# Ledger of designs, part 127: peptides against a protein of PDB entry 6EJA

Target 1, 276 residues: chain A of PDB entry 6EJA
Amino acid sequence: VEYMPANPVRIAFVLVVHGRASRQLQRMFKAIYHKDHFYYIHVDKRSNYLHRQVLQVSRQYSNVRVTPWRMATIWGGASLLSTYLQSMRDLLEMTDWPWDFFINLSAADYPIRTNDQLVAFLSRYRDMNFLKSHGRDNARFIRKQGLDRLFLECDAHMWRLGDRRIPEGIAVDGGSDWFLLNRRFVEYVTFSTDDLVTKMKQFYSYTLLPAESFFHTVLENSPHCDTMVDNNLRITNWNRKLGCKCQYKHIVDWCGCSPNDFKPQDFHRFQQTARP

## One batch from the design tools (peptide; made by RFdiffusion4, then SolubleMPNN)

Design b2_p21_3_s2 (from b2_p21_3, 13 letters changed)
Fold by OpenDDE base, seed 1:
Structure b2_p21_3_s2 (fold): chain B 276 residues (1-276), chain A 21 residues (1-21)
Amino acid sequence: as target 1 above (276 residues)
Amino acid sequence: MSEEEREAILKRYEEQLAAEA
């Protein structure tokens, strides 16, 4: 029998979705839906069909909402970070949604653990933030991520403009762009006016794949640094042979990895995969 | 938080999952 906490955490799931994979999204939604959690869904500005479908779902569930604003998000785009940050602000302003954790998802994600397991674990460690680090040489990570390069998002493309300097005194870190953040840290990121948050928001507005590094870097350099757990407690459908190549040159002036869509045949593999 | 403490948290999580499986 799973341990049931006296005060179980409630999760705000932020889903960033695009395209026309309605069936896949529906399957994932059914797998993660629970009446005690909250679901805030952003649909890409260009995905009108999907937006209509998601709106229909949101009308059926009181704990499901769709962002009234919509951004044109691209792979590796700086605007993706803006999407998360704005979603965080919105969620903090929703006083009728008392969530404890922020978890981001895409249509390519699928849970490998039960809701009860996740809730029990997070309830026990509700003061922690779960971010998976790259686990390698940091200098190499900076180079591979292009953090020492200046990018500009324009016309649905990330343009590489040149070199830049990483702010002095900042310990840069990153890894997975999937994270579990507690409300306290989200509040800090959203409302803090200190130099760290202000400078990092500016810095990462010109960063490729900002979500893979922004929250890691902010957390580790913040007063909340001791709350970091190097694990995101989830699995994403990654295929290195397929995803880790320069297949998105038309979108980004850089090479990197992108998650693949979940397929039914991947289910067995996901269930057998250990936590990162 | 030390690395040891982080690892301990993760280990406890895995042990709980294993016990329930």
Scores: peptide ipSAE 0.007, ipTM 0.331, DockQ to the pose 0.012; fails the geometry check
Fold by OpenDDE base, seed 3:
Structure b2_p21_3_s2 (fold): chain B 276 residues (1-276), chain A 21 residues (1-21)
Amino acid sequence: as target 1 above (276 residues)
Amino acid sequence: MSEEEREAILKRYEEQLAAEA
């Protein structure tokens, strides 16, 4: 018998999708859809076919909406963070959607647990935020992520402009760009005018792969630092051999890893994966 | 939050899942 919380949390799923991932998106959506949750989908400005398909879905479900604005995002682009931040603001302004948690997903993601399990757990720990850290030497992380480098997103390319320094007094952290954030922290990130949030938004507007580090860094240096749990309660399809290449050199002046497309063959991995 | 506290939460998560299975 599964635990049934008295006041179950409701989740806002933010899906950032692009390209021709219609089938993957459909599979993932079917796997995560529940009437008690909310789904806010951003489709890349260049993906008109996918946008039409997503609009069809949104018309069928009252708890599914598509962003009225669309950004042209690129792999590793700083605009991805802007997409999340704007989505957060939109979701906070939707008074008819009483969500408790923010969860971002891509078409390559798949849930490792049932909805009931996830809801039960999050309902118990509704005051926590779940972000997975890199778990390695921080200096090495900074170097590998290029956090000490200045990037500019322009003309669908991340231009490396030069070196920069990490702001003094800030403990930088990061890892996975997949996170589970409670509404309270999202409100803080969205509406706070303190020096931390302001400076970090500015700093990460010139950062490669900002979503892998922004929320970690803000959380750990904020008054909400004690709410961090080093786990994102999900699995993304990462393959060191296939995903960690310089295949996107034409659009970014850096080499890094990107998530792989979800394959049906990987389904067994989701059920067996236990995160320490 | 300490690493130990984080690990404790994760442990409880796994235990909860096991109990519900």
Scores: peptide ipSAE 0.008, ipTM 0.379, DockQ to the pose 0.012
Fold by OpenDDE base, seed 5:
Structure b2_p21_3_s2 (fold): chain B 276 residues (1-276), chain A 21 residues (1-21)
Amino acid sequence: as target 1 above (276 residues)
Amino acid sequence: MSEEEREAILKRYEEQLAAEA
């Protein structure tokens, strides 16, 4: 008999989806769905067909909801962070959803543990936040991420406006844009009015790929800094051999690469959560 | 939490993964 914690954590999974990837979403959803967790799905404003499909799913499951608001998000766009932040606020206001952890998911990233294993682990370390850092020279990271550059999201494009300075006294960090955050930290990020949170929200509103760095930076500079665990407990399909190319030049005034999406054939590599 | 404690958590996690693989 597998160990089950007496007070298992409940997870709020936040999914940000776009395009016509209905089948992909369905597959992912089936893989991660569990009756004890919560699923909050944001569908890109431009993806109406997908939105209709997701709404249908949400009507079938009481623990699945769709954001009533919809943003037009782009890869690397600052609006993605806004989406997460607003989702966090919404989830905190949902008093009928007693979640303990916030986890974002996409088709390009999966938990490396089964649901039971994940729950057991998080239940044991419920006071921790799991963010994976880049693990390299921070100065190089800043340059590669363009954190010292000012960007503006407009008309579905990230415009590079020029150089900027990182706020004084802030230790910038980042890495994976996939994270596991406990409710307490999410509350802090959402409701704190301290200078750190305020300044960082402003700073990252003009940041490329903000989700890869915002939560890391806020956490490490916050009173919650001691809760950080440098691991996101994820498997990311990243083909390093392909190198980074300017694949999104038409969207972003910056060159970079993103993880590859999982193919259906890759699903067997992951242990799926028990289906309802 | 100290760095050592964090490292211990990660180590335990990795060990569990290895054992279950």
Scores: peptide ipSAE 0.008, ipTM 0.364, DockQ to the pose 0.012
Fold by OpenDDE base, seed 2:
Structure b2_p21_3_s2 (fold): chain B 276 residues (1-276), chain A 21 residues (1-21)
Amino acid sequence: as target 1 above (276 residues)
Amino acid sequence: MSEEEREAILKRYEEQLAAEA
């Protein structure tokens, strides 16, 4: 029997979904659903069929909502960060949803533990933020992520416009784009008007794969830096043979690795790691 | 919170996972 905390944390799960993988989404949803948590689902603007299906689900559960706004997101697009940031704002404005943690999910990852285990753990460390860093040379990370390059998301493509400088005084970090953030930090990111948050929001609006670095960088340079835990508590499926090729060159003027969609056959490949 | 405490949190979590594997 898992230890039950006296004041268990409640989690806001943010799901960003696209395509027609309704069956997969339904399976994942059932696996992670709990009455004490909250689920906020964003469906890609172009995925109308999926949107209709998700709306049906949201009508069946009081703790499931769908974003009234929808972004047209692409792999590596800066719009993904916008999606998370807007979702955070929405969730903070939902006073009837007293969540303690923000967790983003996709069909490509799962919480590494059962719900009870996750809740117990997070309840014990409710003041911490969990982001997995790359664990490599930072200069190499910057180059490989293209953080020193300026990108523009336009016409379903990430256009590389040229070089740019990392803002002075900022220690850039990153790794996995899956994170567990406590409400306090989310409030800071959402409502702070300090120079750090303002500049980073602007900087990352022209960044490739911004979610892999934005929250890491903001956290580590913020007054909340002491709450950092270098782990995202995720099971992620990576197929290096396919995922780390320039398979998205037609969409992005850069090469990188992408997570694979979850398949039952890939269960043996599950691991806790940051994106290469 | 100290860096040591942060590492301890991570270590405890990983140890629990290892014990359950």
Scores: peptide ipSAE 0.018, ipTM 0.472, DockQ to the pose 0.012

Design b2_p21_3_s3 (from b2_p21_3, 14 letters changed)
Fold by OpenDDE base, seed 2:
Structure b2_p21_3_s3 (fold): chain B 276 residues (1-276), chain A 21 residues (1-21)
Amino acid sequence: as target 1 above (276 residues)
Amino acid sequence: MSEAEREAILARHAEELAALA
């Protein structure tokens, strides 16, 4: 029997979706829907059919909303981070939605635990943030991610403009672009005016695959660094399908993938990988 | 995009980061 917390956490699920996979999204939504959680859905600006379908769903549930703004996001695009950051701000401004955790999902994502298990776990660790690091050579990670390169998103393409330096005094980290963040840290990222947040937002506006590194780097260099758990709680099927081939070379002037995504076998290692 | 434009963007980015240091 799963432990039932006295004050269960409430989750804001941010769904970033595109294409025409309405039925798939509907199935996933039904699987993760709960009346006590909140669902904020961003539909790619180019996916009008899907947008209409999602709007229909949002009208049926009071705890489902669709972003009034829509971005055109490409694989590896810096605009994806902007999407998350704006959604975070929106969610913080929704005073009628008292969420405790932020979780990002795509149409192909699925929590590896039941809702009860997820809520029980997060309720126990409500002060922690869950980000999976690459756990390998950091210098190699920087090179492979192209963090020392400047990119510009333009015309549905990530253009590599040249080399750049990583800011001094910043410990860069990253891994999975799937994260579970508590409200307190989201507030910090959204409203802080300190040098770290300001500098990193600027730095990552020209970064390839920014979501794989931004939140890791900000968290680890912030006053909230002791809240990091080196793990996430999701299975991402798209990485299994796509692999690490240069499949997006036509979109990005780089060859990469997301090889550091959470693995199901890592779920039981939360305590072992938690930061003190 | 011209080389001049590329260099200008690079320089601007570097300046912006330096200003925050």
Scores: peptide ipSAE 0.106, ipTM 0.767, DockQ to the pose 0.115
Fold by OpenDDE base, seed 3:
Structure b2_p21_3_s3 (fold): chain B 276 residues (1-276), chain A 21 residues (1-21)
Amino acid sequence: as target 1 above (276 residues)
Amino acid sequence: MSEAEREAILARHAEELAALA
């Protein structure tokens, strides 16, 4: 029996889904569903069948909602970050959903931990943010991620326009595109008008795979930097394609291997280290 | 996209970032 906290955290799960993976999504949803949590689902604009299926689910559960807006996202597209940011704003404006943590998921994810374990852990560390860093040379990370390159998302393609400079004074970091963020930090990212947030939003609007480094970079350079935990808790088993993504050259002017892709052996690691 | 268009976008981006500094 897991320890039951006196004031358990409530989680907002943001699901970004596309294609025809209805059965997979349904399986994942059933595995993560709990009456005390909240589920906000974005379906790709081009996935109408899936959208209809998800709408049916949302009508059956009061704590499940579907985004009224839909974006056409592509692999590596900057629009993915826009999807998360808009979802965050929506969730903060939903006063009837008192969530404490934000967790992003895809249809390919599947929980490997129980709800009780997750809630107990997050309730103990409710003031922390969980982001997994790449753990390698940062300069190499920048090059491989193409952070020093300018991209433009247009006509379902990421166009590489040229070279760009990393803003001075900013310590760029990144890693897994799966993160657990507390409400306070989400509020900061959403509503702050400081130079950091403003500049990073602009910078990452032209970034390839922005979700892999945006939140890391913002957090570590923000007044909330002391809340950083270099771990995403491995709460899900990712059934997505791993390794090099050169097969997507037709939609992205980039061929690279994500340094942040986790291997099956990584799923057994659970170390919490806070960064100063 | 032409080379000229690419350069124009790059220049605009640089200006936008500089304006935020």
Scores: peptide ipSAE 0.117, ipTM 0.782, DockQ to the pose 0.120
Fold by OpenDDE base, seed 4:
Structure b2_p21_3_s3 (fold): chain B 276 residues (1-276), chain A 21 residues (1-21)
Amino acid sequence: as target 1 above (276 residues)
Amino acid sequence: MSEAEREAILARHAEELAALA
């Protein structure tokens, strides 16, 4: 029997979806839906069919909303981070949605843990942020991720423009682009005007796969660094072909393709791991 | 994208980051 917290956390699930995966999305949504949580869905600007489907769902549930704005996103694009950041702002401005945690999902995700398990765990550690680090050499990570390269998202392509320096004094980190962030940290990321947040937002606007590194880097260099847990509590099974074969070369001027994706064996790492 | 455009963006980005340092 799972622990039942007296003050259970409420989760804002942010779904970033595209294409025509309506059936898959519906299945996933049904599996993760709970009346006590909130669901904010962004549909790619080009996915009108899916948008119509999602709108239908949102009309049926008071705790489901669709972003009134829609971005055209590509794999690895900087616009994905923009999507998350704007979603975070929106969610913070929704005073009628008292969420405690931010969790991002895609249509290909499917829960591997029960709601009770997730809520119980997060309720116990509501002051923590869960981001999985690459767990390897940072220098290698930087090179492999192309963080020392400047990219520009334009015309549905990530153009590699040249070399750049990582800002001094910043400890860069990253890993999985699946994260569980508490409201307090989201507030910090959204509203802070300190040099760190400002600089990182600018830096990552020209970054490949920014979601894999932005929140890690900001968190670890922020006053909230002590809330870092090196575990994203992978709560979903990624229903896609895993692996990197540079299948997105036509979209991104980079050979690295999501090198920090979780493997199936990682799905069972549902435990808190404090970052040293 | 021309090389000139690339260099311009790189330079601008560098300046922006430097200004925030």
Scores: peptide ipSAE 0.172, ipTM 0.801, DockQ to the pose 0.117
Fold by OpenDDE base, seed 1:
Structure b2_p21_3_s3 (fold): chain B 276 residues (1-276), chain A 21 residues (1-21)
Amino acid sequence: as target 1 above (276 residues)
Amino acid sequence: MSEAEREAILARHAEELAALA
């Protein structure tokens, strides 16, 4: 039996989905749905069938909404970060949704632990932010992620334009693109006008796989740096054929495949050096 | 995309970041 907190946290689940895997999404949704949480779903602009299906769900539940805007995202695209940032802004402007945590999910994610376990855990650590770091050599991470390269998202491709330097005075970090962020930090990211946030938003608008390091980097260099926990309590499934690992290190377990487990060939598949 | 365009974007990016430093 899990501890029941006196003031349980309420979670804003942000689902970024695409394709035609409506059944899979439905199963995942049923697994995570609770009346006290909030669900904000972005469907890729090109996934009209899925969009229609999700709209049907949103009409049935008052705590489920679909983004009125839709982006055409690609794997590794900078637009994914834009999607998250805009979703964060939207959620902060929804005064009727008093959420405490932001959690991003895809249709391939699946929770192992119960809602009660998740809520109990996050309620205990409501002032913390959960981002899993790569845990290895940072220089190698920068190179592997291509953070020292400038990319441009255009015509459903990420074009590598050339080399760039990491901004001075910034400690870059990253790992998983799945995170659990408290409302306070989301507010900071969304509304702060300090040099850090402004600079990083600009920097990451030309970054490959930006969600894997943007929030890590901003958090660690911000006044909120002491709130970081090196664990996101989640793993995403990118490729079923590769097999997936479940994270059991904490009270809340998640199943999926880590983005860092991608083979180099997968990385280069979505990267182009020159536009035809 | 031409090489000139690529260089222009790179330069702009560098300038923008420098201005924020």
Scores: peptide ipSAE 0.219, ipTM 0.819, DockQ to the pose 0.112

Design b2_p21_3_s4 (from b2_p21_3, 12 letters changed)
Fold by OpenDDE base, seed 1:
Structure b2_p21_3_s4 (fold): chain B 276 residues (1-276), chain A 21 residues (1-21)
Amino acid sequence: as target 1 above (276 residues)
Amino acid sequence: MSEEERKEILERYEEQLRKEA
């Protein structure tokens, strides 16, 4: 018998989508849609066709909204973090959407757990934040992520400008750019004026792949550090051979990894994994 | 939060999923 919480958490799903992934997005949306959750969708500024399609969907569902602002989110760009931060602010200002958790998704994501399972678990641990760490040597992680390098996003490109120092007294961490954050922590990140949040926002404005490290670092160095769970409760399509190549060199002066888009053959694997 | 506590939370999650299967 599945646990049914008396006060189930409500989730704000933030979808950052781009390109021509309309069919995949539609499949994912159908799989994750529930009347009790909220869906806030950002469509890349350059993806006008997709934007029109998403707008049509948002008009059909009262719990689906599209960002009135749109950014050009390039791979590894600092603008991606800005997108998340702005969406968090927007969601906090939506008083008619009483969400408890923030979950980010892309068109390349697919759920491997049922809604009931996810809600039941999060309802039990509603005071926790779920971020998956890299689980490796931290110094090596810093080097591989280029956190000790200064980047500038300009002309749809991440330019490497030079070296920089990690702020003193800050324990840098990171890993997956997929996270489940409770409302309390999102409020802290959005509205706090303490030195940590202020410095980290500035630091990560010049960071490559900032979403893989920003929230980890802020959380672990904040008064909320004890709420961290080293797991994001999801699986993304991650293949080193496909995702960890320098195929995005034209966009960024660095080599890194990105999640792969799901292919039809991957669905069978996820369905098997979804079995309790 | 200790590493042990984090592990316990994750184990509970997996156990719950098995029970609900």
Scores: peptide ipSAE 0.007, ipTM 0.393, DockQ to the pose 0.012
Fold by OpenDDE base, seed 3:
Structure b2_p21_3_s4 (fold): chain B 276 residues (1-276), chain A 21 residues (1-21)
Amino acid sequence: as target 1 above (276 residues)
Amino acid sequence: MSEEERKEILERYEEQLRKEA
């Protein structure tokens, strides 16, 4: 029996969803919903049917809101980072939602732990930020991620414009685009006007797959660097056969890997995995 | 926070996962 902490953390779940994954979203939502948490959902501008469905859900629950703005996001697009950043700002301005942690999710995600377990753990480490690093050679990571390349998101496509240099004095890091961030760090990212945050926002506005590296890089080079834990406490479904093909050439001038959608048959894998 | 402290946090999490599996 896990004892409930005296001051349990409350979580703001930010869901970025698109397409027609309504059934998967419903399953995921049911699995993660709790009255003490908050759910902020962004639906792709092009996904009108899904948007209508999500709006219906939001009307049924007081702790569920839908972004009044909608972006047309593409795989690997810089707009995805913009979506997170704007969502963070919105959540900080919602004074009636006293959240302690920010957690991003997609319709393809599914929880592997109970709410009580998650809350207990985060309540114990409420001052920490959880991001998973690639854990490999950083130079190789930079090359594979295309961090030394300029990209422009335009007309639902990431155009490769040319080469660029990483700013001097910045230690670039990254890995998973799934993270758990405490409110304090989110406040820093949102409102800080220091050179680090300003430069990184600019740098990553021309970056492919920015969410996989932006928060890592900002955190590690910030005054909050000592709060980083190299674990995102989550398991994503990575299928090498399907996820690491150049199937996105029509929208991105780069080859990369993306997590696959969760399938019911994969459920047993989540339960049996000891490591996120 | 030291690297050792970070490691401890990770180990605790992993241990919890193992116990509950």
Scores: peptide ipSAE 0.017, ipTM 0.437, DockQ to the pose 0.013
Fold by OpenDDE base, seed 4:
Structure b2_p21_3_s4 (fold): chain B 276 residues (1-276), chain A 21 residues (1-21)
Amino acid sequence: as target 1 above (276 residues)
Amino acid sequence: MSEEERKEILERYEEQLRKEA
């Protein structure tokens, strides 16, 4: 740790989980849990067993809450963005949780830094937002992400309805759907009624994998654009052979890549990377 | 924030990661 901050940031971790990955979730939770942070967990509507498990955890810790609402999300679904947006609103309305940063996590994603390192870093840059861009040609990104295509989430499927135009004057960006957002920006996204936020919420309601692009695009086109840092401070395990295929073609009219779940062996990598 | 400042933040972070690796 470079320094110990005098006023350390407090983090709201939003966990979006599904399936039966109770053990994985438990491992991840233990790895990231700290008494000074807050944990808001959304369990997929279809994952009742997991929901029960998460409820048990929430009863044990005062800084852990479960969303009273539950959505059925699918891979690439617009409902995932809705989940984040609603969770952001909820967290802002929780006046007893004075969080400074919003961080989304799944059972298969880990911060690459220890808590102390993460807190120290974010405390130093508390006015910044951390989103990882695709690092490619933007036009290519638009095409590959299908941002110029119109999708509709219905019956657990993302239906491709046709082509669409990106709103005029908007510079679209994106990359990782894992981000670290400061409270100020979250407030902006949640409560702003400006044309940008309004249009983007509408636009991304019909977008494939909206979380990979929505916050990037909103941020970069907003008055907060100067706060963007092109790094999400995460490590994700990818297996190109397994993860980058049309494995979700049956539920999405598009092909893309998805990260693989971490294996126990991968935890060693985290320990190595997160050395103090 | 200037582009230079942004770069500095990223470089500093990456440097820390390298030191810890």
Scores: peptide ipSAE 0.015, ipTM 0.424, DockQ to the pose 0.013; fails the geometry check
Fold by OpenDDE base, seed 5:
Structure b2_p21_3_s4 (fold): chain B 276 residues (1-276), chain A 21 residues (1-21)
Amino acid sequence: as target 1 above (276 residues)
Amino acid sequence: MSEEERKEILERYEEQLRKEA
């Protein structure tokens, strides 16, 4: 460890998991577990077996909790954003968990950096928010993500209802759905009643893959815009299907590609994009 | 935050990782 922080940050890891991959989740959990961090796990409403197993784990560790509420989250569903937002609120209300950063994970993720490296870096830049942008033409991004389309989540399906306009005066952005957010920004997103947060929550409740764009857009248009770092630090290795998601057409009325599907070879690349 | 400042943060991160690898 190069840098030894005097006041190391503590991280709230939010795990959104589903299916029957109990062993995979267990391996991932063991790899990321540390006594100084906090783990808040949401299990899909349809995954009862996994839920029982996760509950058993949570009883063994004081810094591991399972959401008392459960949502049926589908790939690309607006409910995924709701899951994150509710988790953020819960975590802010947990006065006994003094976390400094919010980091989301899935069961398919595996850490590629040491805890010491992550903590040291975040402790140095504790006032920053780390989100990776698409790094391409914004108009193309909007089209590819379907941000100019209206979707409705119903019966485990994202129904395309029609076209919509981007709110006036809003600079839309997005990229990776993996982010590192500081507590201050999470507080803003959770409790602010300003027009930006209110409108964006409404807008993204009808959005496909909202987690890839919501936090980017809110941050860049907020008073906290100067805290954005165009990088998610690539703290995990994605052991999941990447690339174009046309295979999910059975659950969404849209065929699109994630603008930032990290490849193993990309984890060590310096990615810098000029921003206005 | 300027683009230069963002660049500096990212470079420091990458440099740190290289040194510790």
Scores: peptide ipSAE 0.014, ipTM 0.430, DockQ to the pose 0.012

